# Ledger of designs, part 153: peptides against a protein of PDB entry 5Z08

Target 1, 168 residues: chain A of PDB entry 5Z08
Amino acid sequence: RQKDEWAKKTSSLMKQLDWFIGEHLGAMLAAEELGGPVVGELMEIDPDDLSAGFNAHGKLKKATSQPDLDRRQRRIDDIWGPQDEQGQAHKRKRGADEALAASAEMRDLIEQLMNKLVEAGGDNSATYVEIPRESAAARFLVRSKVAMFHPNDARRLRLVDFGRDLDD
Target 2, 222 residues: chain B of PDB entry 5Z08
Amino acid sequence: GLPRLIDAIEEASKIPAKRRQTPIKPTIEKLTTHLYTHGASPDSLLRLADLLTLRNHLDQASLAAITRNLYPSSTVSDEVVLRFIGALGHGQLKPTLALQALFLRWLVMVYHLLENPGVLGQVYGVLFDLLDTAAIRPQLCHLLALVTRRKHVRPFRIQAILTLSRQTGGDPNLTGLLRVFKNYYPEIIVGDATKGRASAFKHPDPQWRQHLDEIQQRRSEA

## One batch from the design tools (peptide; made by RFdiffusion4, then SolubleMPNN)

Design b2_p18_2_s1 (from b2_p18_2, 10 letters changed)
Fold by OpenDDE base, seed 3:
Structure b2_p18_2_s1 (fold): chain B 168 residues (1-168), chain C 222 residues (1-222), chain A 18 residues (1-18)
Amino acid sequence: as target 1 above (168 residues)
Amino acid sequence: as target 2 above (222 residues)
Amino acid sequence: SLSDTLRLMLEEIMEAIA
């Protein structure tokens, strides 16, 4: 009985995570990968700020020249804009595919991070996941204080131990 | 029944208004009438939360009408709560700030029906970080006033509210939230930062509350 | 924030698995 309740709870939580990643996070991560806004730093993303893009440090890039702004906004609009224009359908499909890919990448990365944390048994040195690239997903997790890079190796990422005060 | 109405709206939500063969408004009216009469089951609430929080082709008036009639017939699950919390903030994928304010108001009005009130305490930081968003601040402060426990009253949050209160010229809702904080830390000086009257965080809609109670009572008798 | 929501969800999952 308790095991079944635990299994149901875990399944429910995983479904919620999958939903959150798929419906909210994946698209924004895809936009970031495409040079769109940085996920999680700017809660108030003005469309104009979105167009400026974010630097590698997650800071809003200064509004550079108008043409690059229009391209990024168009790309976001192509991913998320109204379905009415036929030419947007292919771009939307690509945007949807990129959002799905970003969702899958984030889900896989989170799963690896959680698995490593469980396997490490409290050894922080064993909790690192090797990442093939600094993805929007990885950057988002770090910015969110969910994960940390290894101090000497940006290819190694670990989940923050939530049992410890994040403020230390 | 309610599930069939939701099915019809879900299908319509996938199609731009200009491409719909039939107007959705009559179906929305049937849905809102049903919700007003019977409320929504947990399963129906989840489906409706998805319709309200996910980007679709439903118009703002329809979304607002559904939200205003979103009476739970039972409890509100963590999943439903998290849908609404996940819909908060700025972004092209987010609902309008006006709709977000309605969601926050709804959470306030159904707070006593949450399966796990602690879920809001877990997302306290998310809610707190949105206090700078003026359009949702009144309802957000009210929700935070309900959710706040001693563990949430941290020095940095006290300072953040004090700073924001100064920047806003003493928003009554922020002053109200500071009063809640003061219950846990009496040393907090509210008066010097805020020349304004504190909000009392009264129930947003007494008629809605009464009607909710009637719906909830019918469930207990069934 | 999305970050906080994700963090909380992960915390809850990790607590459930532990």
Scores: peptide ipSAE 0.221, ipTM 0.432, DockQ to the pose 0.453
Fold by OpenDDE base, seed 1:
Structure b2_p18_2_s1 (fold): chain B 168 residues (1-168), chain C 222 residues (1-222), chain A 18 residues (1-18)
Amino acid sequence: as target 1 above (168 residues)
Amino acid sequence: as target 2 above (222 residues)
Amino acid sequence: SLSDTLRLMLEEIMEAIA
């Protein structure tokens, strides 16, 4: 009985987490990865605002033709092509893809962080996940005080141990 | 060519069947014939993934026919994969569960052609949480069996699948997935939880596989 | 906040897994 209740509770919580990441965080993290506003500073990003692209200061860029925009920015510009109905459909589509990619990255990162914490058995040195890049997902977790970088290595991220702080 | 056929179907998909000036079925048949003969390029796959996953006015038979003939001529991009993953689950805007099962079967059959197989590992939680959906469970278990790595096999997932296996009376597909988990954690007891025979996760369609191989070989020779 | 919601969800999950 208790194991079944535990399994149901855990499954329910994981579904809620997946939903929260997919429906709320994904689009915002995608916006941040694309040079948009930092997640947590803006409450509501209209999918239409994602479309205009962001300048180096996180502000909506007007479509200027500058050639040296990074391949992702070119993908953004290709995403944000002419405002015809086809362009809007492609735009919504690409926005959805970036949101899905960001959601997947966040989900994977959280899962790795949780897994390392559980596997470490209380050894804080074993709780670090090596991250290939400082993603919007990683930055958001740190800003949220959910994760911490290693003091000497910004490529190593750990989950804050929520369980031990309650026993002290 | 294939792009023009997709253009015509995209335009027709915006219009209810009763309001179309021309029947779409002949164009769908031309598309499926072309796909069967030549496969779909990465660009065409993306466009077709949109037609299959986004809500439109195409009938279920046409969508199923396209999915059954969705032979990649090359690789499958992360973007295409994520379209199909995003189409899974319950919701008014989601494709039918029958079509979702076809998508999962397709992902199984093209898994070796993914540009980045790791993309499925990143969405592992989303896939795993759909195991309670009986209509897609067989194909979902097969896909998870391919995707599962040690990092995915966690105590909570082991317990979740054991619980679901008991609740389903030992679904062979869940037992098959538990055997995959046991490869990473030998201490997992599969037999006592499931009186059922485990699925071997055989290829869903050997003829489809053979035809895919023929399409892929033609590209390597060009 | 989104951050608080995420933190609470992760805490609950970790408590349930432990």
Scores: peptide ipSAE 0.239, ipTM 0.360, DockQ to the pose 0.272; fails the geometry check
Fold by OpenDDE base, seed 5:
Structure b2_p18_2_s1 (fold): chain B 168 residues (1-168), chain C 222 residues (1-222), chain A 18 residues (1-18)
Amino acid sequence: as target 1 above (168 residues)
Amino acid sequence: as target 2 above (222 residues)
Amino acid sequence: SLSDTLRLMLEEIMEAIA
């Protein structure tokens, strides 16, 4: 009974996490990877606002001005893609694909971090995940104080143990 | 005027060189001459940044020539900066690494003209993640040396520079960047990897600087 | 903030796993 309630609670929380990553975080992480602003330093950028681009003050351009990303992608599409409605669809699809890729990377990284923490059985040395690169996802987790790098190896990332490590 | 030259180049950039009715080189030469003489307004800079950073049919020599003559007559907007930052790294749609190095050099040389220097701090992570790219590392380290603030100096970045410094045999530019970090955190043990020569991050082109100052001065008198 | 939300969610998950 308690295990079933636990499993249900965990499943619900994981679904919420997946939703949060997919709906809120993925687009912002993708923007950071593409040379946009660092996630969390900007106020909550609506995904729609990310499409609008940032002005000289780091503020969202008013929705009436084609976002710089849109102008950039439009020019790429104008040069290399069909100029028709399909070209706009391909642009939207590519932005969506980058957001999906960023979401998947974040989700995978979190899953690896959690799995390593569980598998380590209290051995902090075994809790580290090797990251192939510093990603927007990894940086965000560290900025959020959810993860930390190994003190001697920036390629090793671990989840902060919210239960044990807050006391050390 | 400059806008008409940009219009012509924008249209030509959509067409492969072999399919153009007229050679673009004379128009590029007119553009670069105009830029050298008068500089580029904020609006023109944005348009030129798009031409330089977007995949188009312009040849690398033309893109490099535009970049070398990209004198701002005024300030540089965040939008222009973000175009160049977004063009960095590896990818089929990104400019060549040689052109990216020129963009980073340009950002260093116009850093004092940025409307908001803080914009580079907001994309600090993006810049930092590119340090492993050898072709752009010298200019990237120089830019990071200008941009770095206390908030950017984190243990993981210190360790990343140390690791990369070991892997590169002590790249002087990485050592220079680590010295900048040490200014904010004196306790940073710049280990044996820093016994090497550090870059002083001197201005990349004094002649370009002087010419920029002349262009900027003419605007203040107008 | 997004960071706070993520942290809280992960804390809750880890508390549930532990």
Scores: peptide ipSAE 0.231, ipTM 0.349, DockQ to the pose 0.289; fails the geometry check
Fold by OpenDDE base, seed 2:
Structure b2_p18_2_s1 (fold): chain B 168 residues (1-168), chain C 222 residues (1-222), chain A 18 residues (1-18)
Amino acid sequence: as target 1 above (168 residues)
Amino acid sequence: as target 2 above (222 residues)
Amino acid sequence: SLSDTLRLMLEEIMEAIA
């Protein structure tokens, strides 16, 4: 009974995680991989940039920070730019494909991290997953304090054991 | 009691309507009546949130009826909030946009009962990125108007709202959200887009609010 | 944050698996 309730709860939570990854995180991770904004980084706005105010178009009045604004504007314009139906369909399809790929990568990485943590039986040395690259997914997990790189090997990532690290 | 009604609905939700031995509608009516009279405990809210947000065989009318009667008897946990946030967007496995709009409306109406209102601030980006979805935009803007703090008002989000406002012909909800942003940064020049009618983000349902207050008052007396 | 949401979800999953 408890195992069945546990299995159901776990299945439900995994479905929610899959949804969260697929529907929210995947697109943002794909954007980061494409040189988009870093996921979860509060873009620190320089207080000076805020003090300069925004023009009627939401652009910073100061000419000097143009390059970053232009990059953001391009991204906003890419998201919200005039839907040339054909170009947006291709961009949407490519963006959807990239979001799907990023979602799959993130899901696979999380699954590997969880599996290694369970298999390790409390041996922290056995909890590391070898990552082929420093992906947006891996970086996001580290920034989120969900995962940690091996201190001597940035190709090895482990899930933070949320249950044990609170007692030390 | 409410737990038994939820049990029955959970079991029915696993089975296609055509394969059910008994109609679920009478049980849904009993559930909604109970919710209207007594509200839902935190535990019951979580179970109901799962029923509402996870793909199952419940019909849209039943899901909408439950959502419209989803009165918290006490507080709303972060977990419950995250279930509803995790139901938003265009995925095939997600609830309909109509149901998502009801969830957002519900979050607006119960915002003052959240155990941690900051949880919505943590998912601010998720909510903000859905503003292009016209079907849920009014409720999203209202929720964002409640959730927005100084830390969320960023140049890229200001520009995003301005761009979307132009594309939508000056959606009054977007203009309303931009006015909220201006409250945190008065130096924001809300251009010609603000000459239009802005939404005042009034309470979506005053009768629902009054009934919620009555349910909440009974808790304080117990 | 998205990070906090993910962390909470993973914590809950791990608590359920443990």
Scores: peptide ipSAE 0.235, ipTM 0.398, DockQ to the pose 0.331; fails the geometry check

Design b2_p18_2_s2 (from b2_p18_2, 12 letters changed)
Fold by OpenDDE base, seed 4:
Structure b2_p18_2_s2 (fold): chain B 168 residues (1-168), chain C 222 residues (1-222), chain A 18 residues (1-18)
Amino acid sequence: as target 1 above (168 residues)
Amino acid sequence: as target 2 above (222 residues)
Amino acid sequence: SLADVLRLLLEEIMKNIA
């Protein structure tokens, strides 16, 4: 029973993370990669956008999916300006593809970081993931104080151990 | 006028060269002549930025010719800047690396005309991540040298440049960028392996600068 | 902030995995 509840809770949290990355973060990261504003530095994320997804208790509210698509399109349109109808269709497609790519990159990076932290068994030297580039995803994690670079190697990234930092 | 020339080129850009009824070259020549003589207004500059950065059927020589004559008659908006930044890097929908190098060179040459120079600082990470792209690195380092502020000089970026400098055998442009970083943090040791000649980041085209100044002066008198 | 949300989610996930 407890194992089943744990599995359900973990699955639910993973779904929430995937949703958050796909529906909110991915588009913003894609905007950064496309020459838009840096995520978390300039974009005052409308608290309403976050609040629509997360309540004060960290529970995901069912964000109605429709407003997020319109907001993504507006941001892409703000970056690239008005185009003819064909140009807008190509721009929308490009923006969607870049958002998907950014979401996938963030998911993969977080997964690798979590896996390395679990595998290291408390050895901080073994928690580093090698990153191929300083992506918007990697930068965002560092700015968010969720991840840290190796002091001597900027291609090595580790997840911050939230359990240890609270006890010190 | 310039808007009509842009209209004609926009329409031609939608059609493959083999299917065009009229050669585009004469219209491009008229456009570049007009740009050389009068420069581009902010509105025209935005339209031209779209033509240069969006995938279309214009040939590389025409795109390069427009870029080389892209004299702003006034200021350069954030929107124009972001179009050029968004066109950087690898991808099927992105301009060629040769054209991207011309865009970066252009941004260097018009940096003093930006409405908000801070916009480049906001996309600093995007620019910095492209340093591994050898074809655009010289112009990219020059642009970063102009854009870099104390807030951008972080330990991880210092280490990234040092690592890339070692990997490239001490690219003079990377060494030049490290010198800019050292101006903010003197404790940065540009190690012996980077003892290469640093780029001084001189203006890429003095003649272009002079001509730009002439165009800008005519507007201040009008 | 997005950063806070991400941190909270990751913290909760890691607490449940550990």
Scores: peptide ipSAE 0.241, ipTM 0.350, DockQ to the pose 0.259
Fold by OpenDDE base, seed 1:
Structure b2_p18_2_s2 (fold): chain B 168 residues (1-168), chain C 222 residues (1-222), chain A 18 residues (1-18)
Amino acid sequence: as target 1 above (168 residues)
Amino acid sequence: as target 2 above (222 residues)
Amino acid sequence: SLADVLRLLLEEIMKNIA
């Protein structure tokens, strides 16, 4: 009985997470990848974290998120490159596809991070996921204080163990 | 129909003006005429948002003309909103600040048609951090005045506006935004800078509003 | 914030999975 209630609750939460990623986060992550605003930088500004973000003149230190200039450049080249006739339906599809792709990337990354945390059985060294690139998804998770990069390797990302930190 | 016009413009947008076999202006005029008469469906809005926000070979006059005629025939999706928000700020890939100001003005004028007005509240910080950009500040303050809720009125944002107001010599739009903040926190002392006439954030274009209402009414009758 | 929502969801999920 309790296991069934737990399974239902977990399933419900996973559906909510999927919905949140798909309906809200994916589009913004796609926007970031396309050269739009950085996701979450502005939402998480705890008043205390903001005080650190003001320069001596009271201007917010815009964290110049160096956009992954390379991916933006590729997308520019893809936009401005000779696209064949079939590509028109693909641009509507591309924004939707980019939001979908960003959503899928975030879902996959979160799933990998959660799986590694569960599999590690408490070994923090085994909780790292190898990421092929610093994606908008990865950056967002780090900015959100949900994930952390390995101190010596920015290609390794781990989920913050919320379960243990609450019991300690 | 509208989809075919968008198709033609999308194809033309991939090619520099000097290399186009046909001038794009007549197609833009047909598009803007169609938009003025019938408005844009949600699907068409998304396509047009991409044309307006993504870097392409369309000239600024054409982009501005499309934006000025961007009447929604229905609702405005979160995706469309996020395209315009993503286009804001400084960057080589971003639209010109003049075009960004038109986007913000558009968002103000269609705010009541948003499928989820809460989406703008979610990106409140993104909007707020752009207040230092003088070219978009008037429209940005107006949009923020519509979007602001109690949860957004934080001490650091109050101080940021006060500081920026001092630095700008008391921009009336910032004073207007501070008045909105004061509605939630009456204790906010809008210092001597409030002696200036605050912007009332009136509708930017009454004629555009009237025409939008006519287009929206046709939808309700169909 | 989106980050807060994500964090809350993940925290709740992880509390239930652990």
Scores: peptide ipSAE 0.255, ipTM 0.361, DockQ to the pose 0.317; fails the geometry check
Fold by OpenDDE base, seed 5:
Structure b2_p18_2_s2 (fold): chain B 168 residues (1-168), chain C 222 residues (1-222), chain A 18 residues (1-18)
Amino acid sequence: as target 1 above (168 residues)
Amino acid sequence: as target 2 above (222 residues)
Amino acid sequence: SLADVLRLLLEEIMKNIA
């Protein structure tokens, strides 16, 4: 009974995490990878506001102004994309694909981090995931104080053990 | 005026050189002459940043010439900065690494004119991740040396620079950046990298600086 | 903040898994 309640609660939380990554983080992480602002250093930027870009004062441009990313991509599409409605659809699709890719990278990284923590059975040396590159996802996890790099190896990332490491 | 020159270049940039009715080079020369004499307003600067950072049919020599004459007459907005940052790295839609190096050099030279220098701190991770790109590393390290604050100096970044320094045989620009990090955390052991020559990150072009100052002074008097 | 939300979610998940 308690295991079943735990399993249900864990499943619900995992779904919430997946939703949070997909709906909120993915686009922002993709923006960071593309040279946009660092995720979480800007206050709660509405994803819609992120699309609007930042003005000279670091303030969100009014939603009515096409985001600099949209202007940039529009210009690329104007030069290289089909001028038809299909070209605009392909552009929106590409942005969506980048957000999906960033979301998938974050999900995979979190999954690996959690799995390694569980498998390590309390051995901190075994909790590290090898990351192929410093990604926006990895950086965000570290900034969020959810993950830590190995002190001597920036290619090794571990999840902060919220249950054990806070007591040591 | 400058806006009309930019309009003409924007239109020409949409068309392959072989299909243009008129050569664009004379218009580029007029633009660069105007920029050298008067500088670029914030609005013009944004438009030029788009021309420089977006894939178009302008030749590399023209893009480089515009970048070398990209004197701000006033301040540099966050939007302009972000255009140049977004143009960095590898990709089919990104400018050449040679042009990216010129952009980074430009950002170094106009750093004191940024409306919000903090914007570069917000994209610090993006800049830092490009340190493995040898072609832009010298200018990138210089920019990072200006931008780095205590909040950016993290163990993983220290280790990343140390690793990259070993892999590059002690690139003096990386050693210079590590020295900047050490200013915030004196306990950083730079190890054998300290024995190497470090870049002092001197101004890239004193003549460009002087000319920029002259342009900026004329605006304050008007 | 987004960071706080992520941290809370992961903390809650890990408390349940451990």
Scores: peptide ipSAE 0.265, ipTM 0.363, DockQ to the pose 0.281; fails the geometry check
Fold by OpenDDE base, seed 2:
Structure b2_p18_2_s2 (fold): chain B 168 residues (1-168), chain C 222 residues (1-222), chain A 18 residues (1-18)
Amino acid sequence: as target 1 above (168 residues)
Amino acid sequence: as target 2 above (222 residues)
Amino acid sequence: SLADVLRLLLEEIMKNIA
């Protein structure tokens, strides 16, 4: 029973994390990868403000009543593309593809980081994930104080141990 | 005028070369001649940036010719800059690495005309992450040398560039960028493998600079 | 902040996995 409740709770949290990455974070990470504003530096931005999009100067646009999917697309469209319908369609598709790619990269990176932390069994040296590049995802995790780079190797990233850092 | 030439090229860019009724080369030559003589307005720059960075049916020679003649008649907006930055890296929808190198070279040559130079600082991480791409590294290091501020010189980036410098056998452009970093952190030890010659990041094209200055002067007199 | 939300979610997940 307790294991089942734990499994359900963990599954629910994982779904929430997946939703959060897909619905809020992915578009912003994609914007950063596309030369937009850095996620979290300029943006003490309310999730609602994040949904409003940014102008070319990284300033928050006024929230328009359009659906969240359209808001993600607008952010990318505001950074990229011709004003014509075909250009907007290509922008929309590209922006959606980049947001999906950024979401996938963040999901994969978090999964690897969590797996390594669990597998390490408390050995900090074994908790590092090798990253092929400094992605917007990796940078965001570090800025968020969720992950840290190895002091001597910028290609090694580890999750902050939330369990031990509270007890020490 | 320039807008009409851009219109014609935009329309032609939607059609595969084999299906075009008229050759586009004469129109590209007219465009490049006009750009060389008068430069491009901010509005024209944005349209041209879209043509250069979005996937279309224009040939690489035409895209390169436009990029080589992309003289701003005034300032360069953040939007134009971000179009070129977003075009960098690997991907099926991105321009060729050869064209990306030309974009980076262009950004270096027009850096003093940016409406907001700080925009490049905001995307510093995007630029820095591309240093492993050998084909664009020379121009990328030059641009980073212009853009780098103390806030960008983080320990992990110092280590990353040192590691990459060792892996490349001491690329002079990376050594040049490390010297820029060393201005902010004098304690940076450039290992023995990096004791090589550093790039001085000289202007890529003095003739292009002179011609740009002539175009910019004509605007100040108007 | 988004960072806080992410941190809280990960912290809660890790507390449950440990």
Scores: peptide ipSAE 0.253, ipTM 0.357, DockQ to the pose 0.257; fails the geometry check

